# Peptides against a protein of PDB entry 5HOI, part 312

Target 1, 351 residues: chain A of PDB entry 5HOI
Amino acid sequence: FRYMPFSPAGTPFGFTDRRYLTMNEVGYVSTVKNSEQYSITVSFFDVGRFREYHFEDLFGYDLCFLNEKGTLFGQSKTGQIQYRPHDSIHSNWTKIIPLQAGERITSVAATPVRVIVGTSLGYFRSFNQFGVPFAVEKTSPIVALTAQNYRVFSVHYSQFHGLSYSLSELGTSSKRYYKRECPLPMSLPNINSDMKKDANLDYYNFNPMGIKSLFFSSYGDPCIFGSDNTLLLLSKWRSPEESKWLPILDSNMEIWKMSGGKETTDIHVWPLALAYDTLNCILVKGKHIWPEFPLPLPSEMEIRMPVFVKSKLLEENKAILNKKNEIGADTEAEEGEEDKEIQIPVSMAAE

## One batch from the design tools (peptide; made by RFdiffusion4, then SolubleMPNN)

Design b1_p28_5_s2 (from b1_p28_5, 13 letters changed)
Fold by OpenDDE base, seed 5:
Structure b1_p28_5_s2 (fold): chain B 351 residues (1-351), chain A 28 residues (1-28)
Amino acid sequence: as target 1 above (351 residues)
Amino acid sequence: MEELEKKLKEREEKRKKAKEMLDKLLKE
């Protein structure tokens, strides 16, 4: 087995000189091979909020993570990382991560407040947004990372135990675990059934775990989209005993329904983000399961989970909190109440 | 009520746009 560099919704080169390093709801990062160099472009879906920029990459960055404040780049073999703020007010910084012989950076993540580096030997390295190190932890081998604010969703791989996941919070002084190396109930790509198509073999060689993307929802729930094209959401993660993965969207079934029951074997969903009750994604037609160039406009697919009830309950709770604040009750605004998981009543999940 | 109706309408519009994109792809 070879650990490959993973970035959320990254695409292979295939037979082309270009690929997407990463994409999400903010935008997409592309790289083009120019002889011995690469040209990187950071593009945005909200062209009014952000300005597209490009630069020459002499290092061959194969890892990327895009957020609303900047882009993190990494080189899996050399251990070089670079953070580039989107705003020119803040300076770029570069750091070399010390790697052992044969060690690779397998994934990187960045939020406005944290930078995370995961390796094939299970080194979990945390930094602030300026590249100041906090800690180094030894975990099981890391294959994928995503982060939102102070929270990190990590996927681990063992040759003997398969896939596991962790959910952690990176405070100023300590790392808290909500979940630590728990079994991940995601199917790995089946080489014998799926590899009959050359395009699936190319993708498998690029991403042998079949994790197309992972992200946090707009409600802060960990999400993963595997090779089976099912969106999994981690529910009740604040309660370790109650935490479960919910299959909230079968994207193949949804495309089939939206088509009116036509054959849709050449239509693929490429996941970007989960915003409220809709999967933001690229609809792709063709032999390749990933988007080519130019990138199509994003589409929104409705999820079946009554997250709409969660949004209503969140708005009702905010409206109740705002009314309490207007009544001048010196109730200490426990900033902790916004972080209560909105439980959907089981009766509403069955309709 | 009005904010809920607005969100429902926005969801219906997004669903319509996704279907229009799919119908375009199925004709190509």
Scores: peptide ipSAE 0.326, ipTM 0.828, DockQ to the pose 0.360; fails the geometry check
Fold by OpenDDE base, seed 3:
Structure b1_p28_5_s2 (fold): chain B 351 residues (1-351), chain A 28 residues (1-28)
Amino acid sequence: as target 1 above (351 residues)
Amino acid sequence: MEELEKKLKEREEKRKKAKEMLDKLLKE
């Protein structure tokens, strides 16, 4: 088994000189191989808010994470990372992560406030947005990372225990765990059944875990999209005993329904993000399960969640907060109300 | 009420666009 570099919704080169390093709701990062160099382009879906930019990559970045403030790049073998703000106000910074013999950076994540590096030996390295280190922790081998604000969702792999996950918060003084190396109920790609097509073998060699993407929902719930094309959401993660993975979308079944029951075996969902009650995704047709060039426009697929309850409860909580602020009640209560888990009534989880 | 109706319309438009994209892909 080889640990491969993972980036959310990253694509292989295949038979081409180009690939997507990452894509999400903000945009997409592409790289083109030019002899011994690479040209990287950072593109955005909101062209009114952001300007596309490009640069020459002399290092061969194979890891990427895009957020609303910048792009993190990484080189899995050398340990080099680079953060590039989208604005010209903040400077780019570069750092070398010390790697042991045979160690690889397997995943990187960045938020406006944190940079995270995970390795094949299970080193979890945290930094601020300026590349100042906070801590180094030893975990099980990290295969995927995503982050939102101070929260980190990490996927781990052990040869003995399979896939596990952690959910942590990277405060200023300490790392808090909501979940620590708990079993992840995701199926690994089946080499014997799925690898009958050369295109599937190429994808497996690029991504042996079959994790197409990993993200937080707009509500801050960890989401994972595996090789089975099922979107899993971690529900009730603040309550360790009540926490469960919910299969909120079978994307193959949803494509089949949307088609009116036609054959859709050559149509694939490529996940970007979960925004409220819709999976933002690319619909892909062809032999490859991943998008080619040019990137198609994103599509939205409805999920099977009682999202009306979450949105209404968020609006009610905001209305309660605004009323408290109007009454002049001290602002120290703000940190405690964001941590109230939106309890979905049990009755709505059965429809 | 108006914000909810706006969100519902935006959702319906997004579903329509997704279906149009799928129908395009099914014809290619």
Scores: peptide ipSAE 0.328, ipTM 0.830, DockQ to the pose 0.338; fails the geometry check
Fold by OpenDDE base, seed 2:
Formats: structure tokens, C-alpha cells, sequence
Structure b1_p28_5_s2 (fold): chain B 351 residues (1-351), chain A 28 residues (1-28)
């Protein structure tokens, strides 16, 4: 096993000169090899809100994370990171992460308020959006990161314990753990069965964990999409004893159903994000399980969880909060209500 | 009611588009 640089929904070069560094609901970042340099393009799905931009990359960035405010780039071997705001109001900044001999940056994440760097030795480094450092923590080796607002979902790998995950919040003064290096019930790619196809070997060499993507849902629930093409969602993460991984979508079975039971072995789901009750994804046809160029239009696949209850309860809670504010009731109660996990009724979780 | 009907219609349109994309891919 080798620690490889991971970015959410990143694709290998394969036999081409180009790949996607990352993609999500905001857009996609591509890189093209141009002799000794790379050309990076940051593209957006909402072309009315954002303008596509490009730049020359002399460093060979192999890590990327895209959010609504900017793009974080990283070079796994040199430790260089760069944050590029999408607007021209804020300046780009560059830093070098100090790496030990043989250490690699394995994943990076960025929100509008936090930058996170994870390494093959398990150094977890946190910064604000301006690159001011908060802390360095030693964890188990980090293989993947994602973040939303102040929350970080990290995946760890140990040769002895396999995959684990952490869920943490990076406040102003301290890091809070909701989950700390708990077992992750995700299957690793089976080298012997899946590698009979050369295309699967190329992908395994690029991503040996088989994690196609990880993200937070629109409700702030950690999600992971593995090599088995099952979307896992962490439910009840605020209650340590009640927390569980839910298989909310088998994408292979869903494609098979949508086709009317046809053979769909050459059709693949490439995950982008979970928006409410739909997986935003790219449908890919071919030998490669990842999208090529040009990028197909995103598709939405419905998940089985009745997330309509979550949206309705969020709207009801907002309406209750707005009514409390109109009645002039003391504001101290508000922080406690946003943190109430919307309980899905047991009757709807069984369908 | 109107907002729920709008969300249901948007969901049906999204399902329809996803199926149209899949049906296109299955014909290629």
C-alpha cells in the first residue's frame, strides 16, 4: 500500500494528458499537462454566479478542494499549498507545509472559514481562510478529508486497524470531536476480483482506498462513496450511542432499476454531492468508471431516505425561531435548537 | 401547499432528466 494524494471525485490521467483534480456541486477543476508545466482550469456549474478562470501551474498540484469562495491547491511531495479566491477582492496566498522525510500531504480541504491539511504521518494542520495557523494535531494517518463550515470529516488508515473516521468541529478556541477515530464500515477494493480489468488497476493505483468521494450533505451529515458504489451517510452523529452509517443508495441497483432491468455493467455513477434527497452525480458510460472530457451534464439520483421530513422540520424549526424572535423571547435558546438533529420518524426510515 | 407542489414538480423534472440521460447512454 502507498499513500496517494486524495481529492474528492478526482480522476486519474490514465493514458491522457488531462484529468479532473476535484469536482463537486460547485464545479470542477481540471489540469492539463503542457510539457514541463500544467494548465489548471476552475470551471463552475452555475455560470451566472461564477466566472471560469485558468492559470499556469509550475508546481504540479496533485491535491485540490473547491468551495463556493475559492479553490485550495496542494502538492503532495513538496508540501506547497495555494488558496485562490474566486473573486478578485481577496488575494491568493501560498504556504509550504513542513514535511518530514517520506511524509506526504494526502488530502486537503477548504471552507470559506477553514483550511485543513492532512498527511501520511497523521499530522492534522488547521488554518483560517487567510492561511493563519490554528493548531497541529497528531492523529492516525489521514487518507481523505472533507469540510463544511467549521466541521471536518477525516478518514484514517492503519495497517493494523484498517479504515477509521473522525468528525470534528474547528471552533475559534478549540477542536471538538463528535467522533474520534471510530471504525469505518467501508469495504476496501478487492485487488484479486476487481483488477481482472486493466481499467480497474489504473484506478486502484491512483486511489488504493477506492474512496470515489466524501462530502457533507446539505443537512451537514458526513457522506462517503466507496468502490462498492454505495452511498453511506452518518446518521445521529451528535448522539455517540445512536450514531450509525446508513446505506442510503446502492447506485448500481438504482441504475439497474431506472433502466428497467437492462444490463448496465458499463454505466457508472460518479458522485458529486448529496443535495437534500438527491445524489448529484455524473453518469459515465464506458470502460473507465470515471468521467472523461468533456464532462457530461450532472444527473440527480433519488435516495431512499425520506429527507422531505428533514426539510419540512427545518422549515418548521425556522418558522418557530422566526416567531420566537418576533415575540421578543431571549436569544440564548437559539444555539440549542440549530443543533437538534432532525429525527427521521422510524416509520419512514424502513421504506 | 404551493411550495410543496413546486418541490414535487422540481423532483419529477430532475427524475425525468436523469432517466432521459440514462436512456441516451443506453442507446449509445
Amino acid sequence: as target 1 above (351 residues)
Amino acid sequence: MEELEKKLKEREEKRKKAKEMLDKLLKE
Scores: peptide ipSAE 0.320, ipTM 0.824, DockQ to the pose 0.349; fails the geometry check
Fold by OpenDDE base, seed 1:
Structure b1_p28_5_s2 (fold): chain B 351 residues (1-351), chain A 28 residues (1-28)
Amino acid sequence: as target 1 above (351 residues)
Amino acid sequence: MEELEKKLKEREEKRKKAKEMLDKLLKE
């Protein structure tokens, strides 16, 4: 096993000179190898909100995280990171993360307020959006990171304990844990079954954990999409004893159903984000399980939340809308509604 | 009610587009 640089929905080069460093609901970052240099392009799905930009990369950035305010780049071997705001109002900044012998940056994440760096030795480094460091913590080896606002979802790997996860909040003064190195019930790629196709070997060498992506939902729930093409959502994470991973979408089964039961063995879901109860994804046809160039338009797959949750979410949203209409625009009510967890019914875990 | 109907309609349109994309991929 080797710790590889991970970025959400990043793709390998394969036999090409180009790959996606990352992609999500905001956009996609591509890199093209030009001799000894790389050309990076940051592209957006909302072309009205953002303008595509490119730059020459002399460092060979192999880590990336895209958010609505900027792009974080990292070089896994050298420890260099760069943050590039999308808006020209804020300056780019570059920093070198000190790495020990054999240490690699394995993942990076950025929000409008935080920058996070995780390493193969379990160093968790936090910064503000300007690259000012807050803390360095040593955890189990970090293999993946994502972040939303002040919250960080980290995936850890131990040779002895397998996959674990943490959910933390990076306040101004301290880090709070909601979950700390709890077991992650995600299947690792099966080398013997899946590796019969050369294309799967290339992907495994790029991403040996098989984590295609991880993100926070629009409701702030940690989500992970593994090699089994199942979307897992962490439910009830605010309640330490009640927290559980829910398989909210089998994407292979959903494609099969959407096709009317046709053979769909060459159609793959590439996850971008979870918005409400729809998985934003790229539908990919071919030998490679990842999107090639040009990037297809995103598709939205409805999560089979039990019909009862739709009605409850619709009733709750209707109750929220009615309450917002009855209570004038007093700003204090926003903090208390963010805390309503999506009660995914237990019945989905039994089918 | 109108906002809920709008969200339902937007969702139905998104499902339709996803199915159209899948049907396109299945024909290629």
Scores: peptide ipSAE 0.327, ipTM 0.827, DockQ to the pose 0.347; fails the geometry check

Design b1_p28_5_s3 (from b1_p28_5, 15 letters changed)
Fold by OpenDDE base, seed 3:
Structure b1_p28_5_s3 (fold): chain B 351 residues (1-351), chain A 28 residues (1-28)
Amino acid sequence: as target 1 above (351 residues)
Amino acid sequence: SEELEEQLKREQEKREKAKKKLDELLKE
């Protein structure tokens, strides 16, 4: 087994000079190999809000994370990271992460307030948005990271225990765990069955864990999309004993249904984000399970989650908060009420 | 709320676009 650099929805080069370093709901980052250097382009789906930009990469960045404020780049072998704000107001910064012999940066994540670096030896490094370090923690080997605001979803791999996950919050003073190295019920890629096509072997060599993407939902729930093309959502994560992974979308089954039961073996879902009750994704036709160039327009797939329950509960929670604010109850306990997890009714997980 | 109705409408329009995109891919 070899630890490979992971970025959300990143694609391999394959037989081409170009790949996507990452993509999500904000946009996509591409890199093109030009002799001894790379040209990186940061592109956006909302062209009215953001301007595409490019730069020359002399380091060969193989890790990337895109958010609404900037792009984090990383080089897995050298330990170099760079943060580039999308605006021209904030300066770019570069830092070298100290790596031990054989250690690799395996994943990076960035929010408007935090930068996270995970390594093959389980070093979890946290920084603010300006690259000022907070802490270094040693965990099980990190294979994937994503982050939203102060929250970090990390996937870990042990040869003895398989996949685990952590969910943590990176406050100003301390790291809080909601989940710490709990078993992750995700299937690993089956080398013997699925590797009959060279394209699948190339993808496996690029991403041995088969994690196509890792993100937080619009509601702040951790999501993972594995090699089985099933979207898993972590429900009830605030209640450690009640927390469950919900298979909210089988994308292969959904493509089959949407086609009217036609053969769809050449159509693939490439996950971007989960927004409300829809998986934002790229529909890919062809031999490769990943999008090529040019990037197709994003599509949305319906998930089995009842939006109406989540939206009503959000409106009810906002209405309760607004009523409390009108009553002048200066109770310091209010930071805990935005944290009311929307319980999915058990009946809807069975259809 | 009008904002929720507008969000639901945007989501429906995106689902319809996704279905159309799949139907296009199935014809190629």
Scores: peptide ipSAE 0.033, ipTM 0.615, DockQ to the pose 0.311; fails the geometry check
Fold by OpenDDE base, seed 1:
Structure b1_p28_5_s3 (fold): chain B 351 residues (1-351), chain A 28 residues (1-28)
Amino acid sequence: as target 1 above (351 residues)
Amino acid sequence: SEELEEQLKREQEKREKAKKKLDELLKE
């Protein structure tokens, strides 16, 4: 196993000279190999709000995070990071993150107020938007980061403990944990089953964790989209004892349903963001599970819990109702319409 | 109420566009 640079919804080069460094609801960042150099383009979905820009990259940035105010770039081996505001009012800044022998930057994240750098040795480095450092913390090895406002969702990997996650808030004076290195119930890519296609091996070599993306929802809930194409949302994260991962979308099942039950083995969901009750995504047709060039227009997919989890939640709700009835609490008889699609409103996940 | 109805309408239009795009991809 090797720690690879991770960026949300980043794509491999494959056999091409180009890839997406990152993409989300704001836009997409592409890089093209030009001999020993790279040309980076920052493109936006809202062309009325933002203007596309490009620059020559002499460093070979392999890490990227895009937000509404700027783009953070990183070079995993050299430790160089660059923040580029989208507006010309604020200046670009560059820093070198000190790396130990064999250490790599594994992920970077940026909000309008914070910059975060995670490493393969588990160094968590925080900065303000101007690159002024706040703290350096030692955690378990970081494999992925995302951030919204002051909140950071970090994914960690240990050879002994597998995947874990943290949810933290980077205040002005201190870091608060809501969750600290808790088990992440995400399946790792199965090398034996999934690697039968060369295209899957190329993706595995690029992203051995199979994390296609991670983001915060519009309600501020941590989301992760793994190799199983299931969107997981962290519900009730404010309540440590009640917090759970909810499989809010099986994208393979949703594509199958939307197709009318046709074979859809060549259609893939590439996640961008979760807004309200819809996954913003790229629908990809072809051999590769990731979008190629040109980027297709985004699509919105309604969140739907997997049928197996719907049945389990129906059983849990029936068990809760039965317990309430045993306690003699006046349960207003919401008549059990057995066919109520248990849509977990994303609103219930934010409570 | 009107803002919620307009939001629900926008979400329905997005779902319909996604379905249409999937149907286009299934015809290719």
Scores: peptide ipSAE 0.194, ipTM 0.713, DockQ to the pose 0.343
Fold by OpenDDE base, seed 5:
Structure b1_p28_5_s3 (fold): chain B 351 residues (1-351), chain A 28 residues (1-28)
Amino acid sequence: as target 1 above (351 residues)
Amino acid sequence: SEELEEQLKREQEKREKAKKKLDELLKE
């Protein structure tokens, strides 16, 4: 098995000179082959908040993670990583990750406070936003990473055990696990059925796990979008025994409904993020299941989960917290109450 | 209640925009 570099919603080159390294709700990172070099462009959906920038890439970065503060780049074979803040006030930094013979960086993630590197041998490396190392942990082989604030969602692959996931929090001195290498109930791409289309073979060679993207929701829930075009959300992750994956959107079924029941076999959802009750995505028409150039404007697809109950309960909990703070109750309770999982009532999840 | 109704309205408008974009893609 060959571990391929994974980035959230990254696209293959295909037969072109260009691809998206990553895309999410913040923006998209593209790379163009220019003879022996690459030109990287970091573009944003909110052009009023952020300025597009580009640079020449001499290393051939094949890993990328975009957040609201900067972009992390990685080279899977050489172990080089670079963090580029969007603001010119902060300096870029570069680091080489030590790799063993045949080890590759398989995924990278960055938040405003953490940088994470995962490898094909299962080395999990954590850093602060300035590239200062915290720890190195040995896990099962890492195939995908995403992070939000201090939380990390990692996907692992074993040839013997298939896909697993971990959910962890990276404090200053320790890593806490909410979930550790638990089975991930995601279907792998079926080579025999799906590869009848050449475009599916090209995508499989780029991403053999079929993970189109993974992200945290606006509520901090781990989300994954596989080759089956189903959005899975991890609910009750704070309660290890109660945690479950919810299929919150079948995107093929939703496209079919939105079309009025027409054949939509050439229309594809490319996932970006989950914000409240809507999947932010690119609607793609054509032979390829991924967006080409230029990138279409994002679209929002409503999810059927009553996340409206979750937003209301968050607002009610914030209003209760704000009232407690006005009454002068001790500040040590705040961090522990914000971290309570808003449970969606089972009755509303069945409608 | 009003804030939820406004959020519901914003999401309905987003769904209608997505449907319109899908209908545009289906005409090409």
Scores: peptide ipSAE 0.232, ipTM 0.745, DockQ to the pose 0.376; fails the geometry check
Fold by OpenDDE base, seed 2:
Structure b1_p28_5_s3 (fold): chain B 351 residues (1-351), chain A 28 residues (1-28)
Amino acid sequence: as target 1 above (351 residues)
Amino acid sequence: SEELEEQLKREQEKREKAKKKLDELLKE
């Protein structure tokens, strides 16, 4: 096993001069090899809200994370990171992460309020959006990161224990753990069965964990999409004893059903995000399990979990909060109600 | 709410677009 740089939904170069560094619901970041340099393009799905931009990359960025406010770039070997706001109001900043001999940055994440760097030695480094450091923590080796607001979902790998995950909140003063290096029930790529096709070997060499993407849902639930093409969602994560991974979508089975039971072995789901009851994804046709150029328009796949309960409970909670604010009830009670996990009824989680 | 009905309509339109796109990919 080798620690490889991971970015959410990143694609390999394969036999081409170009790849996607990352993609999600906001957009996609591409890089093109131009002799000794790279040209990076940051593209958006909402062309009315954001303007596409490009720049020359002399460093060879191999890590990327895109959010609604900016793009974080990283170089796994040199430890260089760069944050580029999408607007011109805020300046770009660059920092060198100190790396030990043989250490690599394995993943980076950025929100509008936090920047996170994870390494092959398990150094977890946190910063604000301006690159001011908060802390350095030593964990098990980090293989993947994602973040939403102050919350971080990290995946760890140990040669002895396999895959684990952590879920943490990066407050102003301290890091809170909801989950700390708990077992992750995700299957690793099967080298013997799946590597019979050269295209699968190329992808395995790029991403040996088979994690196609990880993200937070629109409801703030951690999601992971592995090599088995199953979307896992972490339910009840606020209740440590009740927390469980739910297989909310088998994308291979869903494509098979949508086809009317035809052979669909050349159709692949490439995950972007989970919004409400739909997986935002790229449908890919061909030998490669990842999207090529040009990027196909995103598609929505329905998940099995009825979101109607979560949306109604969010509307009810907002209506309760608005009523409390109208009644002039003290603001100390608000922090406790936003933290109530929207309980999906057991009957609906079983369908 | 009208906002929930508009959201449901947008999600239905997205599902229909995804199905059409899958049907196009299955015809090639």
Scores: peptide ipSAE 0.097, ipTM 0.669, DockQ to the pose 0.312

